# Ledger of designs, part 130: peptides against a protein of PDB entry 3B8E

Target 1, 230 residues: chain A of PDB entry 3B8E
Amino acid sequence: PFLIFIIANIPLPLGTVTILCIDLGTDMVPAISLAYEQAESDIMKRQPRNPKTDKLVNEQLISMAYGQIGMIQALGGFFTYFVILAENGFLPIHLLGLRVNWDDRWINDVEDSYGQQWTYEQRKIVEFTCHTPFFVTIVVVQWADLVICKTRRNSVFQQGMKNKILIFGLFEETALAAFLSYCPGMGVALRMYPLKPTWWFCAFPYSLLIFVYDEVRKLIIRRRPGGWVE

## One batch from the design tools (peptide; made by RFdiffusion4, then SolubleMPNN)

Design b2_p20_3_s1 (from b2_p20_3, 14 letters changed)
Fold by OpenDDE base, seed 2:
Structure b2_p20_3_s1 (fold): chain B 230 residues (1-230), chain A 20 residues (1-20)
Amino acid sequence: as target 1 above (230 residues)
Amino acid sequence: LEELLKKLKELVEELLKKLE
C-alpha cells in the first residue's frame, strides 16, 4: 500500500498507525494461533522427499502462494479505498498525481472528478474515512487467510475447526477491528474515523475469492500430487 | 481515553521516526 502511495502519488490509503494495528494487533494473535494447529495426517505419511531439492522448491512455491494471497489482500484494501473515494466524487484516475495538492494545507480548492472544490479539512476527513475501511477489509480478508493456513493440502472441510486458539484469534481480530472502528476518540487518536457497518461487506468478495482459490489449489494438489501448484 | 490514545499515537510516531 505504501509503495503504491509513493509511486502513484495518490492520497494515503492506509495510515502508519493502521499498518501497525494490522501487523501487531490483527496478524500476531492469528499467527500464534496457527502454531497450535493440528498437523495434517497426510504430511506425516509421506515418504521423505529429497531434502535439498524438494525442500527448496516447496518453500519457493509456498512463498509464492502466500505472496499471491497477500496481493489479493492488498487489492481488496485498494478496492475499498477507491470505492469510498469514488462515492465522495474522486474517481481512481483523478487520484493519480493528486497527492501533492491533496496534502497541501494551503490549497483549499482541490477539485474532484465532478468539479466540486474540497478544502484541506474536507479532504483529510475523506482520507481518514478510508483508513478504517481499509483496515477492516484486511481483517475480513484475514479471516479467509487464517482459515486456509490451517492446512497445506486438506480442505478446511476435511480438517475442521478443532483449534480453539485459532477460533479465539478470529474473534479477537474481529473484536479489535470493531473496537478501533467504533470506540470514541479513534478518529482523533488514530486517524481512523467511524465505519458504517455496511463497509464490512465490501471485503467479503475478496475473502471468498481467497477461500475459493485456496480450496481449488488444495483440490488440485490432492488430485495431482507433486504438481507445480504444491 | 482520548488523551491517552493521543499520547500513545505520539509515542508510536516517535518510535517510527527513530526506526527510519
Scores: peptide ipSAE 0.000, ipTM 0.259, DockQ to the pose 0.021
Fold by OpenDDE base, seed 1:
Structure b2_p20_3_s1 (fold): chain B 230 residues (1-230), chain A 20 residues (1-20)
Amino acid sequence: as target 1 above (230 residues)
Amino acid sequence: LEELLKKLKELVEELLKKLE
């Protein structure tokens, strides 16, 4: 997110506080919960790996897969961001290079794509309105990410949802997202303005995409052990 | 809770400023 913010000079899609809430709030409990995940049912059934050859290839493939998942997560967040700004009159093409003027408190006549002038305060309200949906999008996508992290090879349908701590983590991050989105004063405290409930559904296609992607990946691994996808 | 979050935010912002 920050790389696109810097390169494209767009208004800030995800605030620093929001990132901290992700790292410390939504990711920490789930990450701890994964330490208590039950052993994958096929761990004892797989052939011993050659530690000299198989480890390096698998680490690279894992890194690539998680890199791709991370890109899908970012795309989901940015999609929500661009939709909100477009609904407020700022088309994606108009946002390119706008950051300098957007962040200038002395410029109170920044025009949108339709020629409407926006004050600094109005622009900041719209910007902060994007932070919460972006955060919620990440949380919704993290549901899929946490579920897919349960196993390396088996489908979630094969492994099941037996880790009660992981389930608790999913509820905790969702409850935190709801709290940060709807608790009074969060706009002042965290620069996270209230989210319309409909925006929660904006992330669902991306969550589903990640889930399908990983299930397909795991299916390929099961059918072709030692392939380029493991 | 809002005050606590505000203080936490301020602390983090100060830490970030020190790291910059």
Scores: peptide ipSAE 0.000, ipTM 0.260, DockQ to the pose 0.022
Fold by OpenDDE base, seed 4:
Structure b2_p20_3_s1 (fold): chain B 230 residues (1-230), chain A 20 residues (1-20)
Amino acid sequence: as target 1 above (230 residues)
Amino acid sequence: LEELLKKLKELVEELLKKLE
């Protein structure tokens, strides 16, 4: 998100406080929960890997897979961001290069895509309106990410949802997201303005995409052991 | 921490303004 903010010179899609809430609030419990995941059902059927040759390849493949998932997550967040700004009159193409004027408090006549002028205060309200939905989008996408991380090779349907701590983690991050989104005073304290409940659904296509992507990846791994996707 | 983050944000914004 921050790299795109710099490269494209768009209004800030995700606030620093929201980034902290993601990194410290929503990711910790789910990550810990993975330590308690049950062994894959096929673990006894796997041949021992050569630690000298297979380790580097496995690390690269894991890094690539997480990198791809991370890109899909970022796309989900940006999708929500662009939808909100578009609903407020700022089309994606118009946001390119707009940051300088957007963040200038002395410019009170920044035009949207439809020629409407926006004051600095109005622009900041719209910006902060994006922060909460972006955060919630990340949480919703993390549901899929957490679930797919349960296994490396087996389908989630094969492994099942037996880890109660993982389930607790999903509820915890969701409850935190709801608290930050709807608790009175969060708009002032965290610059996270209240979220319309409909925005929770904006991330669902991306969560589904991540899930399908990983299930297909795992299916390929199962059918072609030792392939480039493992 | 919030104050620090705010200052960092402001600094980044200022730097970005100078780069344009």
Scores: peptide ipSAE 0.000, ipTM 0.224, DockQ to the pose 0.015; fails the geometry check
Fold by OpenDDE base, seed 3:
Structure b2_p20_3_s1 (fold): chain B 230 residues (1-230), chain A 20 residues (1-20)
Amino acid sequence: as target 1 above (230 residues)
Amino acid sequence: LEELLKKLKELVEELLKKLE
């Protein structure tokens, strides 16, 4: 998010504080919980790995983790960002290059896509209104991401949800997201303005997409071992 | 809990002021 803010010169979609909350608050406990996940039910049916040739982490696994799933997560967040700004009169194309004028407190006549002028204070309200929904969108997408990371090959339905620590992690990240979104004073302290409850559901299609995508991927792996989809 | 939250808020605000 921050890289796109710099490169595209758009208004800041996700604040630094919110990024820290994701990294330290919402991601840490879930990530630790994966260390306690039970081995896949078929692990003992696999041939022993060759220590000289078989890598535990390969380029394709990295591409899946950071390239595919990470891209879908980013798209979910940016979708929410663009929807909010569009609802407030700023179409996506109009946001390109707008940052310089957007962040200038001396310019109080920045025009939206419809010719409405926005003061600095009004612009910052809209910007900070985007931060919370973006953050919550990431959390909701992370539900699916965490669940799919339980297994490499087996379906989640085959593996089940037996890891109590993982379940706790899902509740913890959700509770933290709710706290940051609705606790009085968070708008001032964290520049995260209160979230309308309806925005929690905006990320659900993306979470479902990730889940379905991974289940289909795992199904293909099971049917075609050694394929490029692994 | 309210006092702890208030102190935490103050600490975060101070940290944010230092980072600005």
Scores: peptide ipSAE 0.000, ipTM 0.260, DockQ to the pose 0.021

Design b2_p20_3_s2 (from b2_p20_3, 16 letters changed)
Fold by OpenDDE base, seed 2:
Structure b2_p20_3_s2 (fold): chain B 230 residues (1-230), chain A 20 residues (1-20)
Amino acid sequence: as target 1 above (230 residues)
Amino acid sequence: LKELEELLKELGKLLEELLK
């Protein structure tokens, strides 16, 4: 997200404090919860064919899969960001290169896509209005990530929801998202303004996409054992 | 709630200073 902010020179989609809340608050407990997930019975039965090569291949494939999922998460967040800004009069094309004028406190006449002038204060309100739904979008997408990470090969429906710690992680990240979105003072403390409940649904298509993607991936792995899709 | 808001404002200022 921060790299796209620099490269595209768009208004800041996600604040540094919000990033810290994702990395340290939202991601840490779920990551710990995954450490307690039950291993797939078929993985436990497989002796490593070649410990050196199979470990390296597995690490590369896991890194690629998590990299792809992370890209889908980022796309979901940016989609939510662009929708909010578009609803406030800033179309995506207009945001390109706008950062310099957007962040300038002395420019109080930044025009939107419809020629309406925005003061610095008004621009910062809409910017901070994007931080909360971006964060919530990441959390909602992470629900799918946590669920799909239970298994490498088997369907989520085959493995079931047996890990109570994973379930706790899902509730914890959701509770944190609700706290950061609706607790008084979060707009000042974290630059996260209150979120309309309807914005929780903006991420659902992406969560579904990740879920479908992973189920298809796992189906391919089951049909073609030892393929590059593992 | 007002006390909580004040505490959160103070925390926010501290975080902003740390993140500068």
Scores: peptide ipSAE 0.000, ipTM 0.253, DockQ to the pose 0.020
Fold by OpenDDE base, seed 1:
Structure b2_p20_3_s2 (fold): chain B 230 residues (1-230), chain A 20 residues (1-20)
Amino acid sequence: as target 1 above (230 residues)
Amino acid sequence: LKELEELLKELGKLLEELLK
């Protein structure tokens, strides 16, 4: 998100507070929960045939998989961001290069894609309106991430939801997202304005995409053991 | 990373104890 903010010079899609809430609030408990996930019996039983090469390959492939998942998460967040801004009159193309004028307190006549002028205060309200749904989008996508991270090879349907700590983590991150989205004062305190309940659903396609991606990946790994996808 | 893993394991145990 921050890279696109810099490169495209768009209004800030995700605030520092929301980033911290993701990193500390939504990722920490789930990460802990995953540390207690029962290792797939298949992962533990397979001694690496070559400990040096297989470890390097596995680390690279894990890094690639997490990188790909992270890209899908970012795309989900940006999709929600662009939808909200488009609903407020700012089409994606119009946002390119707009940051300088957007953040300028002295410019109170920034035009949207429809010629409506926006004051600095109005622009900041819209910006902060994007922070919450971006955060929520990440949380919803993280549901899929956490579920898929339960297994390296097996389908989620095979391993099931046995880890109670993972379930608690999913509940905690969802509760935190709800708290940040709907608790009075969060708009002032955290610059996270209340979220329309409908915005929770904007992330679902991306959550499903990650789930399908990982299930396909795992299916390929199961069908082609030792392939480049492992 | 190993220290982080150990910390996560300790926290996980604490969470497990809290959830029992």
Scores: peptide ipSAE 0.000, ipTM 0.229, DockQ to the pose 0.662
Fold by OpenDDE base, seed 3:
Structure b2_p20_3_s2 (fold): chain B 230 residues (1-230), chain A 20 residues (1-20)
Amino acid sequence: as target 1 above (230 residues)
Amino acid sequence: LKELEELLKELGKLLEELLK
C-alpha cells in the first residue's frame, strides 16, 4: 500500500498505524496457530524428499503461491479504496498525481472528477474513511489465506477445521477488526473512521477468489504430482 | 528458524493455557 502511495502519488490508502495493527495484531495469532496445525494426512504416504532437489523446487513454488496470494490480497484492499473514493467523487484516474495537492493544507479547492471543490478537512475525512475498510478488507481476505495455509496439497474439506488455536485466531482478528472499526475514539487515535457495516461484504468476493484459487491449485497438484503448479 | 519455531511453540502453549 505505501509503495503505491509513493509511486502513483495517490492519497494514502492505509495508514502506518493500521499496517502495524495488521502485522502485530491480526497476523500474529494466526501465524502461531499454523505451528499447531496437524500434519496432512498424506505426509506419511509421500516418498522421502530428496534434500538436494526438492528444497529448491518447493521454495520456489511456495514463494510463487504466497506471492500470488499477496497480490490478490493487495488488489482487494485497493479495490475497496478506489470504490470508496469513487463514491465520494474521485475516480481512479483522477487520483494519480493528486497526493501533493491532497496533502497540502493551504489548498482548499482540490477538485474531484465532477468539478466539486474539496477543503483540506473534507479530503482528510475521506482519506481516513478509506483506512478502516481497507483494514477490514485485509482481515476478511486473511480468513481465506489462513484457512488455505492449513494444507499444501489436501483440500480444506479433507483436512477439516480441527485446530482450535486456528479457529481462535480467526475470531481474534475478526474481533480486533470490529473493535478498531466501531470503538469510539478510533478516528482520532488511529485515523480510522467508523465503517459502514456494508463494507465488510466488499472483501468477500476476494476472500472467495483466494479460496477457490487455492482449492483449484491443490486439486491440480493432486491430479498432476510434480507439475509446475506445486 | 529453530529458535523462532521454539518461540512460536512456547507462545502457542501459553495461548493453550490461557484458553483452558
Scores: peptide ipSAE 0.000, ipTM 0.235, DockQ to the pose 0.552
Fold by OpenDDE base, seed 4:
Structure b2_p20_3_s2 (fold): chain B 230 residues (1-230), chain A 20 residues (1-20)
Amino acid sequence: as target 1 above (230 residues)
Amino acid sequence: LKELEELLKELGKLLEELLK
């Protein structure tokens, strides 16, 4: 989000506080939960053919898979961001280069895509309105990411949901997202304004996409052991 | 989600009352 903010000069999609909440609040418990995941039934039973080369190849492939998932997560967040701004009169094309005027306190007549003028205060309200949905979108996408990451080869349907700590992590991050989204005073304290319940569903297509992507990847790995997708 | 939202709103009101 921050890189696109710099490159495209768009209004800030995700605030520093929300970034900290993701990094410290939502990612830690899920990451710990993965450490307690039971060994995958087939991976741990397979002897490495070459411990030196196969380990390096697997680490690179895992890194690429995480990179691809991370790109899908970012796309999900930006989709939510652009939808919210479009509903408030700012089309995606109009946001390009707008940051300079957007962040200027002395400019109170920034026009949207429809010619409506926005004061600095109004612009900041809509910016902060994006922070909470972006955060929630990341949490919802992380549901799929966390579930798929518990295995590298086996389908979620084959491995099942055996890790109670993983399940707890999913509930914890969801509860935190709900707390930050709906607790009064969060808008003042954290600049996270209340979220409409409908915005929780904006991430679902991306969560499904990640899930389908990983299941297809795992299916290919199972059908073609030692392929480039492993 | 609506029930959760209402619960959190009630909690927020309680917190505001305690801080007053």
Scores: peptide ipSAE 0.000, ipTM 0.251, DockQ to the pose 0.021

Design b2_p20_3_s3 (from b2_p20_3, 15 letters changed)
Fold by OpenDDE base, seed 4:
Structure b2_p20_3_s3 (fold): chain B 230 residues (1-230), chain A 20 residues (1-20)
Amino acid sequence: as target 1 above (230 residues)
Amino acid sequence: LKELLEKLKELVKKLEEELE
């Protein structure tokens, strides 16, 4: 997210507070929960791998897979960001290079895609309106990410949802997201303005895409053991 | 996996276009 913000010079899609809430609030409990995940049912059926050669390849493939999932997560957040800004008159193309003028408090006549002039205060309200939905989008996408991380090869349907700590993690991050989105004073304290409940659904397609992506990946691994996707 | 990612990106793009 931050790299795209710098490269594209768009208005800040995700505030520092929201980033901290993601890194410290929403990721910690899920990460811990994965340590308590039950072993895959196929572990005992796997042939011993060469620890020198196969471990390095596997680490690279895992890193690549998580990197790819992370990119899909970022796309989900940016999608929500662009939709909100578009609803407020700022089309994605118009946002390119707009950051400098957007953040300048002395410019009170920044034009949107439709020629409407926006004051600095109005622009910041819209920006902060994007922060909460972006955060919530990441949380919703993380549901899928956490669930798919339960296994390397087996489908979630094969492994099941037996880890109570993982389930707790999902509820915790959701509760945190709801608290930050709807608690009075969060707009002032955290610059996270209240979120319309409808925006929670904006991330669902991306969550589904991540889930489908990983299930297909795992299916390929199962059908082609020792393939380049493993 | 890269091909699958590209297909997913295309699907996301289509969804974005439909939501606009």
Scores: peptide ipSAE 0.000, ipTM 0.171, DockQ to the pose 0.019
Fold by OpenDDE base, seed 3:
Structure b2_p20_3_s3 (fold): chain B 230 residues (1-230), chain A 20 residues (1-20)
Amino acid sequence: as target 1 above (230 residues)
Amino acid sequence: LKELLEKLKELVKKLEEELE
């Protein structure tokens, strides 16, 4: 998110505080929970790995998988960001290069895509209105990400949801997201303005997409062992 | 990647402090 903010010079889609909340609040407990996940039911059926050859392939594949998931997460967040700004009169094309004028406190006549002038205060309200939905979108997508990371090969339906710590992690990140989104004063303290409850559902298609993508990937791996999709 | 993310977070924090 921040890289795109710098490169494209768009208004800040996700504040630093929200990024910190993701990394420290929503990602930490789930990541720890994965360490307590039960071994895949098929682990004992796998032939001994060659430690020299299999490590390199596995690192590349893991890196690609995490890279792809990370890209889908970013796309989900940016989709929400662009939708909110478009609803407020700023089309995606108009946002390119707008940051300089957007962040300038002395410019109070920044025009939207429809010729409406926006004061600095009005622009910042819209910007901060994007932060909360972006954050929540990431959390909702992380539900799917965490669940799919339980296994490398087996379906989630085969592995099941037996890890109580993982379930606790999902609850914790959701509770934190709700707290940050709806607690009075968070708009002032964290620059996260209150979220309309409907925006929670905007991320669900992306969460489902990640889930389906990984299940299909795992299915392919099971059917074609040793394929490039591993 | 984690180190890069941490550096990016620090950079963002500095930028936010400058914008306050």
Scores: peptide ipSAE 0.000, ipTM 0.304, DockQ to the pose 0.026; fails the geometry check
Fold by OpenDDE base, seed 1:
Formats: C-alpha cells, structure tokens, sequence
Structure b2_p20_3_s3 (fold): chain B 230 residues (1-230), chain A 20 residues (1-20)
C-alpha cells in the first residue's frame, strides 16, 4: 500500500493507525490461534522429504504463494479506496500526482474530476473515510487468509473448522473492525470515520478469490506432489 | 480501553513525527 502511495503520489489510502490496528489488533490473536491449529489429517501420509533440497524449494514456493495472496489483499483494499474516491468525484486518473496538493493545508480549492472545489478539511474527511473501509477490507480478506492457513495441502472442507481459538480470532478481529468503524470518537482518536455497512461487501469478491486461489493451489499440490505450486 | 486508545494515539503521533 505505501509503495503505491509513494510511487503514484496518491492520497494516503491506509493510515498509520490502521496499519497498527492490523498488526497489533487483528493479526496477533489469529496468529496465536494458528499455533493451536490441529495437524493436518494427511501429515503422516506425506512422503519423506529430503531435508537438504525439499525444504528450500518449499520455502521459496510458500513465499511466492503468500506474496501473491498479499498482492490480492492489497488490490482489494485499493479497489475499495478508488471506488470511494470516485463516488466523491475523484477518478483514479485524477488522483495520480494529487498528493502534494491534497496534503497542502493552504490549498483549499483542489478540484475533483468534475471541477468541484474541495477544502483541506473536506479532503481529509474523504481520506479518513477511505482508511476505515480499507482496514475492513483487509479484515474480510484475512478471514480467507486465516482459513487457508489452517492447512498446507488439505482443503478446508477436509480439515474442517475444529480450532475454537481460530474461530474466536475471526470473531475478535471482526468485532474490533466493527468497534473501530462505528464507535463514537474513533474519527477523532484514530482518524477512522464511520463506514457504511455496504462497504463490508466490497471485500467479499477478493476474499472469495483468495479462497478459490488457495483451494485450487492445494488441489494442484494434492494431484502433483512436488510441483512448482507446493 | 480509553487509556489504551490514548496510548495508541500517542504512539501513532510519535511515529508520524518520526516519519516527517
């Protein structure tokens, strides 16, 4: 997210507060919950691995797969960001290079794509309005990410949802997202303005995409052990 | 919770100051 912010010089899509909330709030409990995940039902059916060669290859493949998932997560957040700004009159093309003028407190006549002038305060309200749905988008996508992390090879349908701590983690991060989105004073305290409930659904296609991607990946791994997708 | 939020806000402010 920050790389695109710096390279494209767009208004900040994800604030520092939201990043801290993701890192310390939404990811910590789920990460702990994964430590208590049951071993895969097929763990004892795995072929003996060569500890010198197979470990390194698997680590690289895992890193690439998680890198791809991370890119899909970022795309989901940015999609929500661009939709919100477009609904407020800022088309994606117009946002390119706008950051300098956007963040300038002395410029109160920044024009949108339709020639409407926006004050600094109005622009910051719209910016902070984007932070919350970006955060919520990440949380919704993390549902899929946590679920797919339950297993290395088995489908979630095969492994099941037996880890009560993981389920609790999913509820906790969702409750935290709802709290940060709707609790009075969060706009002042955390620069997270209230989110329209409809924006929660904007992330669902991306969550589904991650889920489908991982299920397909795992299916390929099951059919072709030791392939490039493992 | 309010105290935690204030501490978080202070931490964020410090981070913002370090990034400026």
Amino acid sequence: as target 1 above (230 residues)
Amino acid sequence: LKELLEKLKELVKKLEEELE
Scores: peptide ipSAE 0.006, ipTM 0.301, DockQ to the pose 0.022
Fold by OpenDDE base, seed 2:
Structure b2_p20_3_s3 (fold): chain B 230 residues (1-230), chain A 20 residues (1-20)
Amino acid sequence: as target 1 above (230 residues)
Amino acid sequence: LKELLEKLKELVKKLEEELE
């Protein structure tokens, strides 16, 4: 997200506080919860054919899969960002290169895609209005990510929701997201303005996409053991 | 929690100042 902000010179989609809340708040508890997930019985029974090469390949494949999921998460966040800005009159194409003028306190006549002029204060309100939905989008996408991380090969429907710590992690990150979104003073303290409840649903297609993607991946792995998808 | 939030806010402010 931050790299795209720098490269595209768009208004800041995700504030530093929100990044910290994701990295330290929403990601840490789920990551800990995964440490308590029961190992798949089929993975534990498989002796590595070649302990050095198979481990390295598997680690690379896992890293690549997590990298892909991370990219989908980022896309979900940016989608929400662009939707909010578009609803406020800023089309995605118009945002390219706008950062310099957007962040300039002395420019109070930045035009949107429809010729409406925006003061610095108005622009910052819109920017900060994007931070909370971006954060919430990441949390909602992380629900799917956390659920799919329960297993490497088995469907979530086969493994079930037996890990109470994982369920607690899902609850905790959701509660944190709700707290940061709706607690009075968060707009001033964290530059996270209140979120309309409807924005929670903007992430659902991406969560579903991740879930479907992983279920399909796992299905392929089950049908073609030892394939490149592993 | 308020103290933690204030500390976080200060840290963020410092980071922003370093990035500028």
Scores: peptide ipSAE 0.006, ipTM 0.301, DockQ to the pose 0.021

